# Designs tried in a protein design run: peptides against a protein of PDB entry 5HOI. Part 239

Target 1, 351 residues: chain A of PDB entry 5HOI
Amino acid sequence: FRYMPFSPAGTPFGFTDRRYLTMNEVGYVSTVKNSEQYSITVSFFDVGRFREYHFEDLFGYDLCFLNEKGTLFGQSKTGQIQYRPHDSIHSNWTKIIPLQAGERITSVAATPVRVIVGTSLGYFRSFNQFGVPFAVEKTSPIVALTAQNYRVFSVHYSQFHGLSYSLSELGTSSKRYYKRECPLPMSLPNINSDMKKDANLDYYNFNPMGIKSLFFSSYGDPCIFGSDNTLLLLSKWRSPEESKWLPILDSNMEIWKMSGGKETTDIHVWPLALAYDTLNCILVKGKHIWPEFPLPLPSEMEIRMPVFVKSKLLEENKAILNKKNEIGADTEAEEGEEDKEIQIPVSMAAE

## One batch from the design tools (peptide; made by RFdiffusion4, then SolubleMPNN)

Design b1_p23_6_s1 (from b1_p23_6, 16 letters changed)
Fold by OpenDDE base, seed 2:
Structure b1_p23_6_s1 (fold): chain B 351 residues (1-351), chain A 23 residues (1-23)
Amino acid sequence: as target 1 above (351 residues)
Amino acid sequence: DSDKLYQQILEQLRKRAEERKLL
């Protein structure tokens, strides 16, 4: 087993000189190998909000995380990280993460307020958006990270215990755990069944955990998309005893239904984000399970689990809040209602 | 055959996304 650098929806080079370092709902970051250098391009789906930019990479960045304010880059072996704001008004910053002998940065994440670095030895390093360090914590080996606002979703690997996850909040003075190294019910890639075609071998050499992407939903729920092409959502994570992983979308089953029950062995879903009740994704055609160049336009795939209750309850709660704001009721009650757990009805977890 | 199926699925996804924007 080797720890490999993970970035959300990152692709291998394969037989080409180019790959995607990361992609999500904001855009996609590509790198092209030019002799001993790399050319990085940061592209956006909303071309009206953001301008595409490129730069020469002399370090060979193999880690990337894209958000609405900037792009974080990392080099897994050297420990170099760089944050590049999308706005030219803000300065780029670079930092070297101290690594032990044989230690690798395995994942990086960035929000508008936090930068997170995870390593193969389980060092969890937190920074503000300017690269000022907050803390260093020792955890189980980190294999993947994502973050939204102050929240961090981390995936850990142990040779004895398999995959685990943590969900934490990075305040100004302290780290809070909602979940700490709990079992993750995701299957590892089955080398004997999934690897029957050489084209998949290259992907599992690039990403041995088979985690295609890791993100937070628009509702702040942790999501993971594995090698089985199932989207898992962590429901009720605020209540430790009620928290469960929900298989909210089998993407292979949905492609099969849309095909009219035909063979779809050359059609693949590549996950970007979960927005409300739709998986934002790239529909990929070919032998490779990952998108090639040029990147196809994103598609929206409806999830079948009744997260409709969560979307409707949030729309109903927003409609109730908007009606309360029109009626001029005092502002002090708003901060306490966002933390109310949306109870998913028990009947809907069985369909 | 696979190209036609891929385009069929893309068109179904597009059509469903348009139907959701009208609701």
Scores: peptide ipSAE 0.615, ipTM 0.945, DockQ to the pose 0.505
Fold by OpenDDE base, seed 1:
Structure b1_p23_6_s1 (fold): chain B 351 residues (1-351), chain A 23 residues (1-23)
Amino acid sequence: as target 1 above (351 residues)
Amino acid sequence: DSDKLYQQILEQLRKRAEERKLL
């Protein structure tokens, strides 16, 4: 297994010299390869609150985390990190993370009060917003990080145990665990089913874990969006015995419903954030499951527990259509080609 | 047509977002 640098909702280059390093509810960070250097642009969805900025990257940053106060960059191989405030009041800072032979930075996260670095050897490094270190902890290998305020959601990988997660709070003097290396009920990408399309091979090579994004909800609950396009939310994490993962949205099912039950193999959800009861996302059209350039405007998709089985709805609708065709054989009514919208039961539209 | 279907889904998402702002 090869550890790859992970950033929330980051995209591969594919066949292009440009990609998104990260995107979330605040904005999106793009990089363009220009010979031996990169040009990075930090763009925002709220153009009235923030000013877009760009800079030349001589280091080849492959890790990024965007928040409301600044952008954290990292280089997975060299261990260089840079924090760039969005305002001109606070200074940029750069630091080298010491890496062992073969160690990589696998993920970085930043809040207005904390910077976190995770590595392929499971070094968890914490800093304040000025790059002053708090602690170094040894965990299982870290594959993804996100953070909100003082809380960190980390995803770990073991060859023996698969995916696990931790939820911790980084105080001034101590780290508290709410969850520590608990099993993560997320499937890894299925190479045999998903890789039949060349476009999916490029994404798998970029992101072998299939974690499209992870974030905290507006309520402070850990969320993860995997290769199955299901949004998982960690409910009741303050009560260790009551804590459970909830599949709060099957985005493939929702796209299928909104299509009137048509095939939607070229329409994809790209997750940004969970704001209250809505997944903020990019609706992507095309062969690639990730957004291209220019970035489409974000969409809001309501969260809904997947209670209905698609196969049963298809069987019931076929049975209704067959009954209508048996009854309609005796009446020469010129009922025009009404677009056979699958009547989704009204009970699913009104809840 | 995949373009028409994509636009239909975008429009449905937009309408639902407008309806939620009226509640």
Scores: peptide ipSAE 0.619, ipTM 0.947, DockQ to the pose 0.831
Fold by OpenDDE base, seed 5:
Parts: C-alpha cells; sequence; structure tokens
Structure b1_p23_6_s1 (fold): chain B 351 residues (1-351), chain A 23 residues (1-23)
C-alpha cells in the first residue's frame, strides 16, 4: 500500500496534461502541466460572486482544498503549503510543513477559520487561516481530511485495523473529539473486480482508498463517497452511542432507475457536496469514472435510502414480464416490436 | 445509444430540480 495525496473530488491526469486538483459546491481547481511548471486555475460555479483566477505553480502542488474564502494548496513531498484568498484584500501566505524522512502530506483542508494538514505518519497539524500554528497531534496515519468551520472529519488508515474516522472540533484553546479513530464501515476498492477496466487502474493508482470525496453536509454532518458510489452520512454524531453511518444514496441504483433499468456502464456520478436533501454532483459520461475537460454543469440528485436490492427488482420485473407473456400468449401474434419500457411503479418513485 | 441515455438522465435530473424549486 502507498499513501497518495488526497484532495476532495480530485482527478488523475490519466493520459492528459491536465487534471482537477479538487472540486466541490464552490467551484473547481484545475492544473495544466507546462514543461516543468504547472498553470493552476481556480474556477467558480457562481461567476457573479467570484472571479476566476490563475497563477503559475513552480512547486507542483498535488493537494488542494477549496472553500468560499480561499484555496489551500499543498505539495505532498516537500511539505510546502500555500493559502490563496479569493479576494485581493488578504495576502497569500506560504509555509513549509516539517516532514520526516519518507513522510508525506496526505491531505489538507481549509475553512475560513482553520487550516489542517494530515500526514502519512499521522501528524495532525492545525493552523488559523493566516497560517499561525495551534497544535501538532500524533494520530493514526491520515489518508483524507475535510473541514467545515471549526469541525474536522479525518479518515485514518492502519494496516492492522483498516479504515477509521475521527470527528473533532478545533476551538481556540483545545481540540474536542466527538469521534476518535472509530471504525469506518466503508469498503475498500476490490483490485481484482474493479480493475478489469483499464480506465479504473489509473484512478486507483491515483486514489488507492477509492474515496471519491468527503465533505460536510449543509447541516454539518460528515459525508463520504466511496468507490461503491454510495453516499454515507454520519447521523447523530453529537450522541456517541446513537451515532451511525446511513447509506443515504446509491448513485448507481439511481442512475439505473432513471435509465429505465438499462445498462449504465458509461454513466457515472462524481460527488461535489450534499446540500439539504440533494447530492450536488457531476454526471459523467465515458469510460473514465471522473469528469474530463470541459467540466459539465453540476446536477442535483435527491438522496434516497436504498431500500431495494437491484437483483430482487430485476427478478420481480422478469417475473412480471413472464406473467404478462403467459397471459398474452392466448391472443394472436401481432409482431409489434414495441420497446417495452420497464414501467417503474409510480409508488416506488413517491416514497 | 449511451448519448441518448445520458441526455435522458440529465433531463430527468433537471426536471426534478425545477419541480423542487416550485415547491
Amino acid sequence: as target 1 above (351 residues)
Amino acid sequence: DSDKLYQQILEQLRKRAEERKLL
């Protein structure tokens, strides 16, 4: 296993000179390789609120986190981080994170009030928005971070225990844990089944954990979107005994339903954010599971707990089709190849 | 056709988003 730099909804280069460093509800950050340099562009979905900007990257930033106030960049190997406010009122700042031999920055997060750096050795470093350090804590190896306001959702990996998560609040004087290195019930990518498509190999080399994104919902609940394309939400996290992960959306199931039960192997959901009851996402067409260039417009997918198993629905629909064919076998063979659209019962669309 | 199916899904998502904004 190799620790790779993680950014929320980041994409690989693949066979191209360009990739998305990160994307969310605010916008998207792209980088283009130009010889030994990179050109970074910070783009926004709300073009009326924000102005797109670009700069030359001499460091090769491979970590990024975008928020409503600025963009945090990081270089996983050198330990360099840069914060760039979107407004020109606040100055950019750069800092070097001290790394041990072989240590990597694995994830970075930024809010309007906090900057967080996580490493492959489990160093959790917290700063204010101006890069003033608060604390350094030693945790299990950090593989992913997101943050909202003062709250941090961290994903950890242990060779012995697999994936765990923490939920913490970074006050002015202290860190509070709501959850500390609790088991994360997320499936890791199955190398043998999922890698049979060459297009997925590049992605899992880029992101070995298969975490497409992690974010906080608009209500402040931790969310994670794995390789299984299921959105997990941590419910009741304020009550340690009542806290549970809810599978609030199977995006493959929703695409399949919207297709009328057709094969959807070239249609993918790329997660951006959870706003109220809707997953903000990019609907991707193609062999690659990630968005290419240009970026399609975001779509809103309503959250729905997966109550039904696809196999049972297919068996029930086959049984209904077979019963209709048995009842229809007594009336004369008019050869009309009517494309029998699988009528998904209206009742299953309204619950 | 994968393009037709992709456009169908996009249109369904758009329509549902419009219906939610009217409620």
Scores: peptide ipSAE 0.620, ipTM 0.947, DockQ to the pose 0.740
Fold by OpenDDE base, seed 3:
Structure b1_p23_6_s1 (fold): chain B 351 residues (1-351), chain A 23 residues (1-23)
Amino acid sequence: as target 1 above (351 residues)
Amino acid sequence: DSDKLYQQILEQLRKRAEERKLL
């Protein structure tokens, strides 16, 4: 297994010269290959609040984290990081993270008050927004990071134990754990089922864990969106005994419902953020499960507990159709090719 | 048609987002 650089909602190059380094509710960061260098653009959804900017990247940044105050860049192999404030008041800064032989930066996160670097050897490095170091901690290998204010959600990987997570708060003097390397009940990508489409192989080579994104909700709850397209939320994390992962949205089910039960193999949800009771996302059309260029406008998808099983709904609708055909055998009802929209019961659409 | 279905879903998402802003 090889640890790959992870950024929230980052996309592969595929067969193109361009990709998204990261995207969230604030905006999106793109990079384009220009011969031996890269051109990076930082774009925003709120064009009234922020001005798009670009720069030449001579380092080949493969890690990125965007927040409301700046963008953190990282180079997984060299250990270089750069923080770029969106304003012109605060200066850019660069730092080299010391890496051991074979060590990689796997993930970076930044808030207005903290910068976090995670590595393939499980080094957790914390800094303030000016790049002043606080601490270095040794954990299990880090595969993903996100942060909000002083809180950090980290995902760890062990070949023996699979995925685990930590939730911590980075004070000025100390790190507090709310959760420390607890089991993460997320399925890893199934290569045999999920990679049958060549387009998905490129994605899982880019992101072997299948973590499309991770973020904090607007309420400050850790969220993760995996390869199964299910949004998991960590509920009651302040109470160790009551803390649980809630599957708050099956995005494939919601797309299927909105289609009238049609096949939706070329329609994908790409997660950005959870704002209140809505997943902010990009609805993607095409063979690739990730957005291409230009980026579509974000959509809001309501969260809903996946209580219903698609197979049962399909069986029930087939049974209803068969009963209608048995009763309708005595009336020459014209076979109009009415696109038999699967009547999803209104109760199942409201729950 | 995948395009028609994509546009239908986008319009449903848009309509629901407008309905939530009116509440």
Scores: peptide ipSAE 0.620, ipTM 0.947, DockQ to the pose 0.768

Design b1_p23_6_s2 (from b1_p23_6, 11 letters changed)
Fold by OpenDDE base, seed 2:
Structure b1_p23_6_s2 (fold): chain B 351 residues (1-351), chain A 23 residues (1-23)
Amino acid sequence: as target 1 above (351 residues)
Amino acid sequence: EDDELYEQILKKLEEKRLEREAL
């Protein structure tokens, strides 16, 4: 197993010279390889609020986190981090994170008030927005981070215990845990089933945990989107006994519903953020499960608890079709195998 | 075929967005 640098909704290079370092509801950060250098572009969905900017990257930043006030960059091997405010009034700052032999920065996160660095040895480092350090804590190995305001959602990996998560609040003087290295009920990528296409192998080499993204909802609930294309939300995390992970969207099921029950292999949901009741996402067309260039416009997918079983819907529609054919049997209408769109019951399309 | 299905899904997502904004 190798710890890889993780950024929310980051994409691999694949066979190209360009990739997305990160994307979310604010925008997307791209990097293009130019010989030994990289050109980074920070783009925004709200072009009226923000101005796109670019710069030359001499360090080869492989970690990124975008927020409404700035972009955090990191280099996993060297330990260099850079914060770039979107507003030119505020100065950029650079810092080197001390790394042990073989240690990697595995994830970075930034809010308008905090910067967080997680490592493959489980060093959790916290800073203010100006790069002033608060604390260093030793945890289980960190594989992913996200943050909102003062809250941090961290994902940890152990070879013995699998995936765990922590939810913490970074005050001025102390760190509070709401959850500390609790089991994360997310399936790891199944190499034998999910990697049947070479295109998926490249993604899992880039992201071995299959965590496409993690974010906080608009209500401040931790969310994670795995390789199974299910959105998990941590409900009631303030109450330890009541806290549970909710599968609030099966995106494969929603694509199947919208397709009229067609099996699709070349349409994918790429997660950006969870608003109130909608997953902000990129609908991806093609063999790759990640968006290519240019980036399509974001789509909004309504969240729905997966209550229905696909096989039952197929059986019910087959039974309806057979009844229609028994009633229509007096007219010799030719057996055109018209791909009869599976009528999903209006109750299942409206729920 | 995949292109038509992709555009169909995009259209259905946009129709649902517009329905939610009208409520």
Scores: peptide ipSAE 0.602, ipTM 0.946, DockQ to the pose 0.732
Fold by OpenDDE base, seed 1:
Structure b1_p23_6_s2 (fold): chain B 351 residues (1-351), chain A 23 residues (1-23)
Amino acid sequence: as target 1 above (351 residues)
Amino acid sequence: EDDELYEQILKKLEEKRLEREAL
């Protein structure tokens, strides 16, 4: 197994010289390869609040985390990190993270008050927003990080135990755990089913864990979006015994519903954030499961627990159509080929 | 066909967004 650098909603280069380093509700960071250099652009969805900026990257940053105050960059192999505030008031800072032989930075996260670095050996390094270190902790190998305010959601990988997660709060003097290396009920990508398309092989090589993104909701709940295109939310995490992962959206089911029950392979949901009751996402068209250039406008998909079985809905709709055809045999009305949109029961629209 | 379906889904998502903003 090879640890790859993870950034939330980051995309591979594929066959191109450009990719997204990260994207979320704030904006998107792109990089373009030019010979031995990279040109990085930090773009925002709220163009009235933030000004787009670019710079030349001589280091080849392969890790990124965007927040409302700045952008954290990292180079997985060299251990270099850079924080760039969006405002011109605060200075950029650069630091080298000491790495052991073969160690990689696997993920970085930044909030307005904390910077976090996770490594393939499970070093968890915390800093303030100015790059002053707080602590170094040894955990299981870190594969993904996100953070909101003082809280950190970390995903860990063990060859023996698979995926686990931690939820912690980084106070001034101490780290508190709400969850510590608990099992994560997310399936790893199935190489044999998913790799039948060359486009999926490129993504798997870029992101072997299939974690498209992880974030905190607007309510501060940890969220993860895996290769199965299901949004999982960690509910009741303040009560350790009551905490559970909720599948709050099956995006493949929602696409299927909105398609009138048509199977499609060339429409994909790319997760950005969870704002209240809506998944902020990019609806992707094409063979690649990730957005290309230019980036489409974000869409909002309402969260819904997948209670309905597709097979039952198809059987019920066939039974309704058969009854209509039995009743309609006596009236010569030229009902034109109205597109047989599966009538999704209105009760699924109102809950 | 996939293009029309993509635009149909985008339209349905936007209609639902506008319905939520009107409440």
Scores: peptide ipSAE 0.603, ipTM 0.947, DockQ to the pose 0.771
Fold by OpenDDE base, seed 3:
Structure b1_p23_6_s2 (fold): chain B 351 residues (1-351), chain A 23 residues (1-23)
Amino acid sequence: as target 1 above (351 residues)
Amino acid sequence: EDDELYEQILKKLEEKRLEREAL
């Protein structure tokens, strides 16, 4: 197994010279390879609040985290990190994270008050927004990070134990754990099912954990979106005994419902953020499960617990069609090829 | 076919967004 650099909703190059380093509700960061250098562009969805900017990247940044105040960049192999405020008032700063032989930065996160660096050896490094270090902690190997305000959601990987997670708060003097290396009930990518298309092989080589994104909800709950296209939310994390992962959206089921029960292979949900009761996402058209260029406008998908099974809905619709055909045998109902859209019962659309 | 289905899904998502904003 190789630890790869992870950024929330980051895309591979594939066969192109360009990719998204990260994207979320604030905007998207793209990089274009020009010979020996890269050109990075930081773009925003709220064009009235923020101005797009670009710069030349001589380091080959492969890690990124975007927030409302700035962008954190990282180079997984060299240990270089750079923070770039969006405003011109605050200065850019650069640091080199000391790495051991074979160690990589695997993930970076930034809030308006904290910068976090995680590594393949499980070094967790915390800084303030000006890059002043607070602490270095040794954890299990870190594969993904996100942060909101003072809170950090970290995903860890062990070859023996699979995925685990931590939820912590980074005060000025101390780190508090709400959850510490607890089992994460997320399925890993199944190479035989998920990689049947060559287009998916490139993605899983880029991101072998299949974590498309992780974020905090608008309410401050940890969220993760895996290769199964299910959004998991950590509920009641303040109460250790009551804390549970909730599958709050099966995006494949929602696409299937909205398609009238048509199986699709070339429509995908790409997660950005959870705002209230809606997943902010990119609806992707094409063979690749990730957005290409130009980036489509974001869509809002309502969250719904996946209580229904496709097979039952298909059986019920077949039974309804068979009953209609048995009753309709005496009336010459013209075979208009009306696209027999699967009527999902309104009750099943409200639950 | 996939293009028409993509536009259909986008339209259904936008209709649901407008319904939520009207409440």
Scores: peptide ipSAE 0.603, ipTM 0.946, DockQ to the pose 0.754
Fold by OpenDDE base, seed 5:
Structure b1_p23_6_s2 (fold): chain B 351 residues (1-351), chain A 23 residues (1-23)
Amino acid sequence: as target 1 above (351 residues)
Amino acid sequence: EDDELYEQILKKLEEKRLEREAL
């Protein structure tokens, strides 16, 4: 196993000279190879609120985190990080994170108030938005980070224990844990099933954990989207005994329903964020499970508990078709697929 | 075929979005 640099919704280069370093609800960061250099572009979905900007990258940044106030970049091998505010009021800053022999920065996160760096040796480093250090903590090896305000969601990996997660709050004086290295009920990518397509092999070489993205919902709940294309939400995290992971969307099931029950292999959901009761995502067309260039417009997919089995839905649809045929009703009744899936009440978020 | 299916899914997602914005 090799620790790879992780960024939320980052894409591989594949056979191209360009990739997305990260994307979320704010925008997307792309990098293009120009011989020995890179050109980075920071683009936004709200073009009225933000202005696109670009710069030359001489360091080969392979880590990125985008928020509403700035972009954090990192280089996994050298330990260099750079924060670039979107406004001209605050200056850019650069720092070198000290790395041990063989240590890598595996993930970075930034909020308007905190910068976080996680490493392959489990060093958790916290800073303010100006790059002033708070603390260094030793944890299990960090494979992914996200943050919202003062809260940090971290994913850890052990060869013996698999995936775990922590949820913490980075106050001014101390770190509080809501969850500390608890088991994460997410399956690792199955090399034998998932790698049957060359396109999937390239992705799993880029991201061995299969974590497409992780984020906080608009209500502040930790979310993770794995290789199984299921969105998991951590419910009731304030109550340690009641805390549970909810599978709030099977995106493969949703594609299957919207297709009229057609099996497809060339349509994929790429997660950006969870806003209220909708997954903000890119609907991807093609062989690759990740978006190509240009980036399609984001889509909103309603969250639903996967209560139904495909076989049962196919039996119900056959029974409806047989009844329509018996009644001889030429009514093109729009199959309002009474989407009998239990809509997740908005109240299930932030409990 | 995959193109038509992709556009069908995009259309269904947009229809559902417009329905939610109208409520």
Scores: peptide ipSAE 0.599, ipTM 0.944, DockQ to the pose 0.598

